# Peptides against a protein of PDB entry 5Z08: the designs that were tried, part 140

Target 1, 168 residues: chain A of PDB entry 5Z08
Amino acid sequence: RQKDEWAKKTSSLMKQLDWFIGEHLGAMLAAEELGGPVVGELMEIDPDDLSAGFNAHGKLKKATSQPDLDRRQRRIDDIWGPQDEQGQAHKRKRGADEALAASAEMRDLIEQLMNKLVEAGGDNSATYVEIPRESAAARFLVRSKVAMFHPNDARRLRLVDFGRDLDD
Target 2, 222 residues: chain B of PDB entry 5Z08
Amino acid sequence: GLPRLIDAIEEASKIPAKRRQTPIKPTIEKLTTHLYTHGASPDSLLRLADLLTLRNHLDQASLAAITRNLYPSSTVSDEVVLRFIGALGHGQLKPTLALQALFLRWLVMVYHLLENPGVLGQVYGVLFDLLDTAAIRPQLCHLLALVTRRKHVRPFRIQAILTLSRQTGGDPNLTGLLRVFKNYYPEIIVGDATKGRASAFKHPDPQWRQHLDEIQQRRSEA

## One batch from the design tools (peptide; made by RFdiffusion4, then SolubleMPNN)

Design b2_p17_3_s3 (from b2_p17_3, 11 letters changed)
Fold by OpenDDE base, seed 1:
Structure b2_p17_3_s3 (fold): chain B 168 residues (1-168), chain C 222 residues (1-222), chain A 17 residues (1-17)
Amino acid sequence: as target 1 above (168 residues)
Amino acid sequence: as target 2 above (222 residues)
Amino acid sequence: MPKMLEEIMQRLEHYSR
């Protein structure tokens, strides 16, 4: 009975996590990956806003007062980006694809971190997940104090021991 | 002499520290003292590059100490450079990121002694693809700032740096590298937020430079 | 596991705001 309740609660929490990542966090992480704001600085990024791009400060480029600088950056994107009308559609599709990719990456990373902690059996050296890149997902987990990097290897990430942090 | 010290360290590097009959630290100290006094010949540099880059049983402190005293007495060959470049990146067989940062710093400091500076241009892509690694980014950007030529400044790399710069909140090293790119393509917009926060890529260690110059001068007098 | 997930979610939600 208690094991079944634990399994049900775990499943429910995983569904809530999946929803939170997919519906909210994924778009924000994708925005960060696309050079948008760091997650926690801008709360609501519409997926459609991902197509508009972000300024050097990570702020959404509002359509209106694009300073001459933003016109020049667009010009670089226009010079080196696909010129055709298909280019804007490709940018929107890319934004949606990036949100899905970021959601999947965050979900997978959390799962790996949790699994490694369980598998390590108390060996801190075995709790590290090797990350392929410093992603927005990985950085956000560290900022959120969910994970920490290995002191000598920024590609090794481990889950924070919440039990120890609560006792200190 | 230096070759005998390297021989002893090479043999010791094959054996776990707990199984060594003699402590390696005194031999490392003799090596680093010799390197500080005389520098390393091209042949010795290659052997030391292997010790530094290949997985062995040497401790990180010893590897770092050797790297910090790795003064070339002459030129640096392409082979030596490629050993250090090959040691960069991720993987269980790779040196620690801290040691990789020291290697990149060393390459910056000895760049003017490379037999063929063009070798770094040939591996430009390998270096560039590591920019997302925060632990080595400062030294990597500095090295790329030295190596970058017009042929390397491609649209996809411009966009990659711009994207990464935004992702990192305007890392001053990336901004510095973008300024180097802007020398070839003035139309590149280094955002206003980044204008004041670019690394100047100053020499990492003026004292090390001075000592290197002294070692190099002794060669010219011989 | 449930406590760990709860803590993860709480921190993610807190720092995403």
Scores: peptide ipSAE 0.456, ipTM 0.393, DockQ to the pose 0.215
Fold by OpenDDE base, seed 2:
Structure b2_p17_3_s3 (fold): chain B 168 residues (1-168), chain C 222 residues (1-222), chain A 17 residues (1-17)
Amino acid sequence: as target 1 above (168 residues)
Amino acid sequence: as target 2 above (222 residues)
Amino acid sequence: MPKMLEEIMQRLEHYSR
């Protein structure tokens, strides 16, 4: 009975997590991966950073009259930009695909992190997940205090032990 | 000369490797050899910065090789600096984080040759906000250690780096940066959150420094 | 497991605002 209730509660929470990731977080993470705003960072735009032609997210401000920055963006667009006609539909489709990819990546990372924590049996050295790349998902997990990197290896991520924080 | 080599590489960079008529590797080797021997002028540096920071069809090994041999023969302009800063962070159009780490290391090694070191202070917030990116954090902390002034050490940034230090389990580079902050705010408690050893931010490559000095000396004699 | 999931969700929701 208790085990069944636990299983039901776990299933319900997992569905809620999947919904939250898919419906809210995935799009924000995808925007971050595409060079949009960083999720959960207080955008304190320092006026001095704006004057330098960069925003807090490393985006070049289009409004700086420096012809060279516009030339750079144009050159990137010329090399990798979609051709004109199908461009908006392709951008929307690409955005949707990126949101799905970000959602899947976040979900997979959380699952791996939880599984490793359970499997480690209290050995902190065994709790690390190897990540193939630093993603918006991985960074957000750290910013949200859900995960932490290995101090000497940026490819290793572990779940924060919530049990220790609750007993203190 | 160097401009002709850059021209050839720029043209090749527009074409996928499989569609190139000639292998680019020999031209990259000639470029890197020339850079090692003579360094790059300000104009050449700008062109090379564009090749390194703009998305093109050059392979990562070639880009890394150019970056490792990017010896300035003179000063480094604000424009060159801003190309590299603008290439930092996450995004599909940005260089790989591995290459960004090389750019940051380069900026550290040429910091004394910047025409206006203050330009990095103007983009301090942009640099600081990238500390969450673990792959570039070591070099970023080193650069910030050079750039940080009293005006940059604000309560919100102190709290941010303390929080990040806890989240990283006490990254030695963050601890090193906190020590720099502590020079301006002695009341900053580094120890409770960061039982780890602080980075000393030593020069990343003493041999590279020595070779740079030799290139710079030749310019002063010419 | 449920407690851990609750904590994860709480943190994700809190920092996504």
Scores: peptide ipSAE 0.459, ipTM 0.405, DockQ to the pose 0.238
Fold by OpenDDE base, seed 3:
Structure b2_p17_3_s3 (fold): chain B 168 residues (1-168), chain C 222 residues (1-222), chain A 17 residues (1-17)
Amino acid sequence: as target 1 above (168 residues)
Amino acid sequence: as target 2 above (222 residues)
Amino acid sequence: MPKMLEEIMQRLEHYSR
C-alpha cells in the first residue's frame, strides 16, 4: 500500500514537473539559450517581447542531431529575423523546437542527476553527471540550488542532496 | 538619399544577378560612398542589417563592401545587433563565415555606440559556443573580451577555453580571452596552454575608428 | 523521492519567478 501510494505520488509529481518544464520553464530556458533573459534574473526586457517569439506551443518533432551550435544560431535568427510570413513560420517552428529541446534537456538532465544520486549509494564522487555543455538548463539548476558543479570540473554536475538538508 | 539607394538594392537583392536588367555594382558604389560620407541612421542600419544577414541574391563582394562602410551616424539599436548575432554560425541560410567575421569585427568597432551594450551580455552563451569555429574565433574572442563580465566567467567556460586552447595549440585569441577572465578571477590557473602569445585585442582598424569619430562628431554639431 | 521532487519543483518555481 505505501509503495503504491509512493509510486502514485512520484508519478503525479513527475507529471507536474513535466508540465512545469514543458509549459513554462522550457520556453524561458530556450530564451536564455537564445540570448534572452537569464531565468530568475529580473531583466528589464518586456517578457511579452520574448514570449511573443515563444508562444508557439507546437509539438514539433525531434529534428535530427544538428550540432547544438546550429540550434542556438537559428534561435537568434528566428527571434530577430525578418518578419516575413515564411520567416515567422520558421521562427515559430524554430522557437518551438528550441523550447522543446530545452524542455527535453532539462528533463533529461534532472533524470540523470536523480539516477546518478540513487546509483551512487552515498559515494559523492559517483553522483556527478557529465554534461556536454553548460546549458541554460544546467545553469538554471545551479542557480536554483538544485544542482552543483564539481569544484574542479565544470563539466560535472551533481544533484544537491536535499536529504541531508531535509533531515536536519 | 540613402533610403532610395537601399530601396534599389533591396529590389535588386530579390532577383538573381543573371536576371537583373541593370548591374547592381554602381548602386552599391553609390551606397558605400554615401555611407562613408554620411553614415547610416538607425533606420537605415536596420534595413542594411537585413540586407547583410538575410539570404538574398547579392554577391559576397557587395555585402562585404557594405559591411566595411557600415558607419553608424548615431547609435546602434539592439535590433541591429541581434540581426548580426543571428547571422552567426553554421547553416545553409546563414552568411558565409568570412562575412560573419566582418560582422563581428563591425560589432567590436561600434561597441561604444550600442544603445544597450548589455544585449551582447545576454547573448554571451551563443557567442561563446561559437569559439570552436576557427574562421570567426579572432573577432569573436575580441568581442567576448569587450562583453565579458564577472557573471559570464563560470567554471565551465574557463574549462572550455582551456580545453579549446589545448586543442588549438594555444590560439593567442583564446589566451587573450582567458586573461580577461583572470581579471575577474585571479585564481584562474592559466596553465601551460596559456604560456603562449596572448592577443591584446587592439582596435581592428584605426582608420575606420577615426572616420567613425568624424561622422559621430558631425551629428553632435547638428 | 517524492520529497526530493517536491523540493526540486519548489526551487525551480521559486527561482523562475
Scores: peptide ipSAE 0.459, ipTM 0.391, DockQ to the pose 0.235
Fold by OpenDDE base, seed 5:
Structure b2_p17_3_s3 (fold): chain B 168 residues (1-168), chain C 222 residues (1-222), chain A 17 residues (1-17)
Amino acid sequence: as target 1 above (168 residues)
Amino acid sequence: as target 2 above (222 residues)
Amino acid sequence: MPKMLEEIMQRLEHYSR
């Protein structure tokens, strides 16, 4: 009974995590990778606001101001895309593709971190995931205090042991 | 005026060179002459940043010439800065690494004119992740040296620079950046590999600086 | 596992704001 409830709760939480990553974090992380602001250092950037770009003060241009990213992408689309309704669709698609890629990277990284922690059975040396690059996802996990880099190797990331941190 | 020249170049940038009715070079020369004489307003800077950073049919020599003459007559907005930052790195839609190096050099030279220098701090991670790109590393390290604050100096970044420094045989620009980090954390042991010559991050173009100052002074008198 | 996931989500949400 308790094991089944635990499994159900775990599944539910994973779904919520997937939703949160996909609907909120992915776009923000994609923006960071594209040269936008660092996630968590700026106010809540609505994914729609990321598409809106940043004003001269680093503030999100209100949705009514054509996002500078939209101007850039419009120009790319004007040059390389059909001028028609399809060009706007390609813009949205690229932004969506980057957000999806960032979401997938974050999700995979969290899963690997969790799995390594469980598999290590208390061996701290075995808890590290090797990351191919410092990504927006990896950096955000560290900033959010979800993960920590190895002190001597920035390519190695581990999940923070919340059990120890919660008991302290 | 400058806006009309930009309009003409924007239109020409949409068309392959072989299909243009008129050569673009004379218009580029007029633009660069105007920029050299008067500088670019904030609005013009944004438009030019788009021309420089977006994939278009302009040739690399023209893009480089515009960048070399990109004197701000006033301040540089966050939007302009973010255009250049967004153009960095590898990708099919990114400018050439040679042009990216010119953009970074430009950002260094106009750093004191930024409306909000904090904007670069907000994209610090993006800049830092590009340190492995050798072609832009010298200018990137210089920019990071200006931008770095205590909040950016994290253990993982210290280790990343140390690792990269070892891998590059002690790039003097990386050593220079580590010295900047050490200003915030004196306990950073710059290992023997970093005992090499550190870059002093001197102004990349004193003549360009002088000319910029002249342009900026004329605005203050108007 | 559930507590760990809850903590992850809480931290991600907190620092994304």
Scores: peptide ipSAE 0.461, ipTM 0.399, DockQ to the pose 0.248

Design b2_p17_3_s4 (from b2_p17_3, 10 letters changed)
Fold by OpenDDE base, seed 1:
Structure b2_p17_3_s4 (fold): chain B 168 residues (1-168), chain C 222 residues (1-222), chain A 17 residues (1-17)
Amino acid sequence: as target 1 above (168 residues)
Amino acid sequence: as target 2 above (222 residues)
Amino acid sequence: MPRMLEEIMQRLLHYTR
């Protein structure tokens, strides 16, 4: 009975996490990857905002910005955007695709971090996940104090031991 | 020789200063004199890196004196570099921020002697995330200026520097680092806040450099 | 597991607010 209640509670919390990542956090992480604001500075970004791009200060471009600002953003988009001159519709699709990719990456990373902690059986050296790249997801987990990097290897990430933080 | 001096300091480092039978200062002075005259071998550098980075009972003045005389006689291994990188940041087990600034300064001054300069590129994120720490920022920006490659210049890091530059009132070291980024991507708009005076990242200690060169030349003649 | 997820969610929400 208690195990079943725990399983149900875990499933419910996972659904809430998946919703939060998919509906909110993924777009913010995608914005950060595209040169937008760091997550926590701009809380509400939709896929259409991602397609509009960001100024040099990571602020959303207002539609009324002068043509010279648009040329500068095009250069940023040309550096980090698709090479093909594909129109505004391709930029919107790319923004949505980046949000989905960021959501999937965050979800997978959290799952790996949790699984490694459980599998390690108390061995701190075995709790590290190797990350393929430094992502907005990985950085945000560190900023939010959910995860920490290995002191000597920025490619190794582990979940913060919340139990120890509660006993101290 | 140098190994025996390190042995004596390692043993003394395990004991609180008040409980030591003999003062450690004379041994530290012998060590620093030896380092100044002959430099440190790769093996000695690793042992000294552990003494400098791990929590022990050595006083801050002794640790600083060793760091200021830490001349490599040859190359600097990845392991030595990683000891110093691992000692950076906030934490009760970490060295003081003042000592961390000396470590970063040392890494800048010995950068050309690294066996694999790419090791710093692998820990680039760890270094970059410490830019908010004002006490180490000048040396950290200088090290990052040396380490930065095109692969490290990412949109989020550009934005992070711009944000931090605004929050700090336009720290010239951050402006200097942003100029390094701009060398890889000229289209990076450094806002009006970055029109300010940028650090040129000059060598921190020309005298130390000259003395290092003399130690390194003795190895090539042997 | 549930406590860990709760803590993760709380921290993610805290730093996104």
Scores: peptide ipSAE 0.432, ipTM 0.399, DockQ to the pose 0.233
Fold by OpenDDE base, seed 3:
Structure b2_p17_3_s4 (fold): chain B 168 residues (1-168), chain C 222 residues (1-222), chain A 17 residues (1-17)
Amino acid sequence: as target 1 above (168 residues)
Amino acid sequence: as target 2 above (222 residues)
Amino acid sequence: MPRMLEEIMQRLLHYTR
């Protein structure tokens, strides 16, 4: 009975994790990889920055002094308006592909980290996953305190041992 | 008691309706009656959340009936909240959009009973990204209206709501959510898209609220 | 395993705020 409840709980949590990665986190990580905002950094949005609007690159437009409200609305509409259907389709496709890639990378990395921890049987040296690159996924896991880099090798990542913190 | 009823339903949920030796409907009716009378403890809520959110062989009418009677007798844990949030969106393993709308409505109605209302703020982006799903949008906007804080009101989200509002012909729920955003940033230009009727996000079910209050009062007296 | 997954989820959610 307890084993079945444990299995159900684990399955439920994995489904939630997969959903969170696939539906939410993957797109944010893809944006970071493409030079967008860093995931988890509090972008302090200055009210003045909101009023200045954003350029097509998601960067704050330099506050040009002229408050022409109509021009700003038109520019927002022009930035988000029908760009050439082909260019938007390619950007959307590329964005979707990058989000899928980031989701897959994050999911695989978490799975490897968990598996290595279980396989290591308490040997901390065996808990490291070798990462091919310092991806947005890897950096985010470190920022979120889910993972840690090896002190001497940034290509080696391990899961943070939550067990010590959970038993205290 | 309630745990035994949940046990019976959990076992029945593993078996297709056509292969069950006994009809489950009488047990569901007993469960819903019990929930209406006494509410659900935190432990029972978690078990019921799993029954409602995990793919099983329970029929949609039974799942809806349980959800409509899901009165917490105490607080609602983060784990219970996360079960319902994880059940949202499109997917073969996810509940129907109709059931998801009931879950969102439930979260709105029990928002004041959350052990940590901040948990919804953590999944804000997840909730926000589902706004394009028309079937759940009304309840989703209501929940977001409760959850939204200044930190969530980002330029890209403002633009996303404005764009979606234009695409939907000015959905009053989106207009309502945009008014909530404007409370944090009055300078938000809502354009012509918000000249329409905004939802006031009133309590979805005053009778349900009254009954919940009666159940919660019994706990404080015990 | 469930506790580990819960903690991972909590941390991921916390830092996406």
Scores: peptide ipSAE 0.448, ipTM 0.426, DockQ to the pose 0.277; fails the geometry check
Fold by OpenDDE base, seed 4:
Structure b2_p17_3_s4 (fold): chain B 168 residues (1-168), chain C 222 residues (1-222), chain A 17 residues (1-17)
Amino acid sequence: as target 1 above (168 residues)
Amino acid sequence: as target 2 above (222 residues)
Amino acid sequence: MPRMLEEIMQRLLHYTR
């Protein structure tokens, strides 16, 4: 009974996590990877909003108010914001693809982190996941105090031991 | 040989200086002399990277002396690079900022010997996020200047450099890094605060470079 | 496992608010 309740609760929480990553966090992480704001500076980014591009400050470009930005800033905007319909379609597709990729990366990373913690059986040295790159996902997990880098290897990430922090 | 010297230092590093039966300084001097003469193999580099980056009982002067004589005899592996990168930043388990600056300087000086220069590009964000740390900023900007590719030049990073440049009164190293960014995107607007003197990111130690070249040449003849 | 997931979710939500 308790194991079944535990399994059900775990499944429910995992579904909630998957939903949160897929519907909200993935787009924000994708925005960061695309040169947008760091997660927490801009909330609720839609993949369609990713297609609008970002200014030099990492702020979403609103379609209507292009003030007379200096020609040079417009060129940055042209690089980051193709104005043609094809460019917008490519940006929308890219935004959606990046959001999916970021969601998948975050989900996989969290799963690996949890699995390594369970498998380590209390050996802190065995709790590290090797990350292929420093991603927005990895950085966000560290900023949110969910994970921490190995002190001597920036490619190694581990889950923060919440059990010890809760018991202290 | 070098492995035996490293063994002795590794053992000594586990013991507080006051509890050591034998002074470590003579062994450090032998190590640094050996490194200066012959360089370090990839295996020896990894062991030395651990000694330099892991918390141990070695004194700062010894660690600095090893770092200043850390001539690779061959290539530098990704693993060695990652040890040094992981040692950067603030934290109780991390080396001093002074030692971190020496590590960054070393990475700059051996950049051409990296087995995979792309490894630094994979941890670009870690390096970039440390730019606010004044003590390591000069060497960090130099390393980033070598590592930066088009994929790393993002609007938020441009803005971060501009903001930090304003906050620092136009640090010439930040201005230098921004110029590197501008090579990929010439249209980057550099504010008046960045019109100042930029670092040229010259080789930090020409004598060290020359000596490294001599060590590397001996390998090609063998 | 459930507590760990709860804590992860709480932290993720906290830093996205």
Scores: peptide ipSAE 0.436, ipTM 0.397, DockQ to the pose 0.220
Fold by OpenDDE base, seed 5:
Structure b2_p17_3_s4 (fold): chain B 168 residues (1-168), chain C 222 residues (1-222), chain A 17 residues (1-17)
Amino acid sequence: as target 1 above (168 residues)
Amino acid sequence: as target 2 above (222 residues)
Amino acid sequence: MPRMLEEIMQRLLHYTR
C-alpha cells in the first residue's frame, strides 16, 4: 500500500517535472542558449534593465529608448507566439526546436543525476554524471542548487543530497 | 422567526411537491424576505447550506432564490464553506451546475466574512480540479483568484491552466487566474495566454454588497 | 524518491524567479 502510494506520487511528480521542463523551463533555457537572459540570475536585474537587452556576454546593454516591452516576454513570444508571417515562423520554429532540445537535455540530465544517486548507494564518488558540455541546463541545475560540479572537473555533475537539508 | 421558517422548509423538502399538503412557495417567499431584511445567523446559515447542498425535493427556483438572499448577519463558519465546496462537481447527488455557480458567486461575495479564509486554501485542489467545468469556471476562477497563495502555484497547475486556456481559446477567466499566478511567480511564461483579455474579477453584484454591508452594520449596533 | 523530486521541483521553481 505505502509502496504503491509512493510509486503513484513519484509518477505524478515526474509528470509535473516533465511539464515544467517542457512548457516553462525549456523555453527559458533555450533563450539563454540563444544569448538571452541567464535563468535565475535575472532576479537581481530590474525589469527596466531587462528592456535594455543583453550583449553577447550577457551584460546589460545601455538603455536604448526602445519601449518597456519585456524583451524576455518578447523572446518567449517569438518562440511560442502564433505563427503570423513566414519570417516569424522560421524564428518561432527555431525557437521551438531549441526549446525542445533544451527540455530534452534538462530532462535527461535530471534523470541521469537521479539514477546515479540511487545507484551509488551512498558512495559520493559514484554519483557523478559526465556532461558532454556545460549547457544552460547544467548551469541552471547548479545555480538552482539541484546539482554540483565536481571540485576538480567541471564535466562531472552530481545531484545535491537533499537528505541532509530536508532533515533539518 | 427564521428558525421556524427553516423548520417548515426542511420538512417540506422531504416530501415531493405533488404530495405536499401546502404549497412551499409562500414559505420560501417569507424566508427570502426575512433573509433580505435581517440576514442569517451562523446557525441558520448552516441549516440553509444543508438545504441548498443536499439532495431534497425543493425546486431549483426556490433554491436559487434562497441563495440570492443568503446574507450572513455575522460570520461564515468553516462548516458552511465546506458544505458549499462539497456540493461542487458532477454527480447524481450534486446540485445543478447553475446552482453551483450561484454558490461560488456567494462565496466570492462573502469571502471577507469567513471566520477562517484559510479553509478555502485547504480545499484549493478540489476547487482547481473543477476548472474544466465550463458552467462554473467564471465564478470558480474568481474564487481561486481570492484564495490563491504562493503555495498553491505549482507547475502542474500552471500547466493545467495553460492547457485549458488553449483548449478554451483563451477564456478570460483563466487568463485572469494566470495573472494572479504570475503575481506570485513573475517568471511564469504564459506566452499568448497573458496577451489575451483577462477578467479583472470585479465584485459580481454591487447592490448585493451594499445590502450585505447594511445588514452587517445593524449587527454591530446591537 | 518523491521527496527528492519535490525538492528538485521546488528549487527549479525558486530559481526561475
Scores: peptide ipSAE 0.440, ipTM 0.430, DockQ to the pose 0.265; fails the geometry check

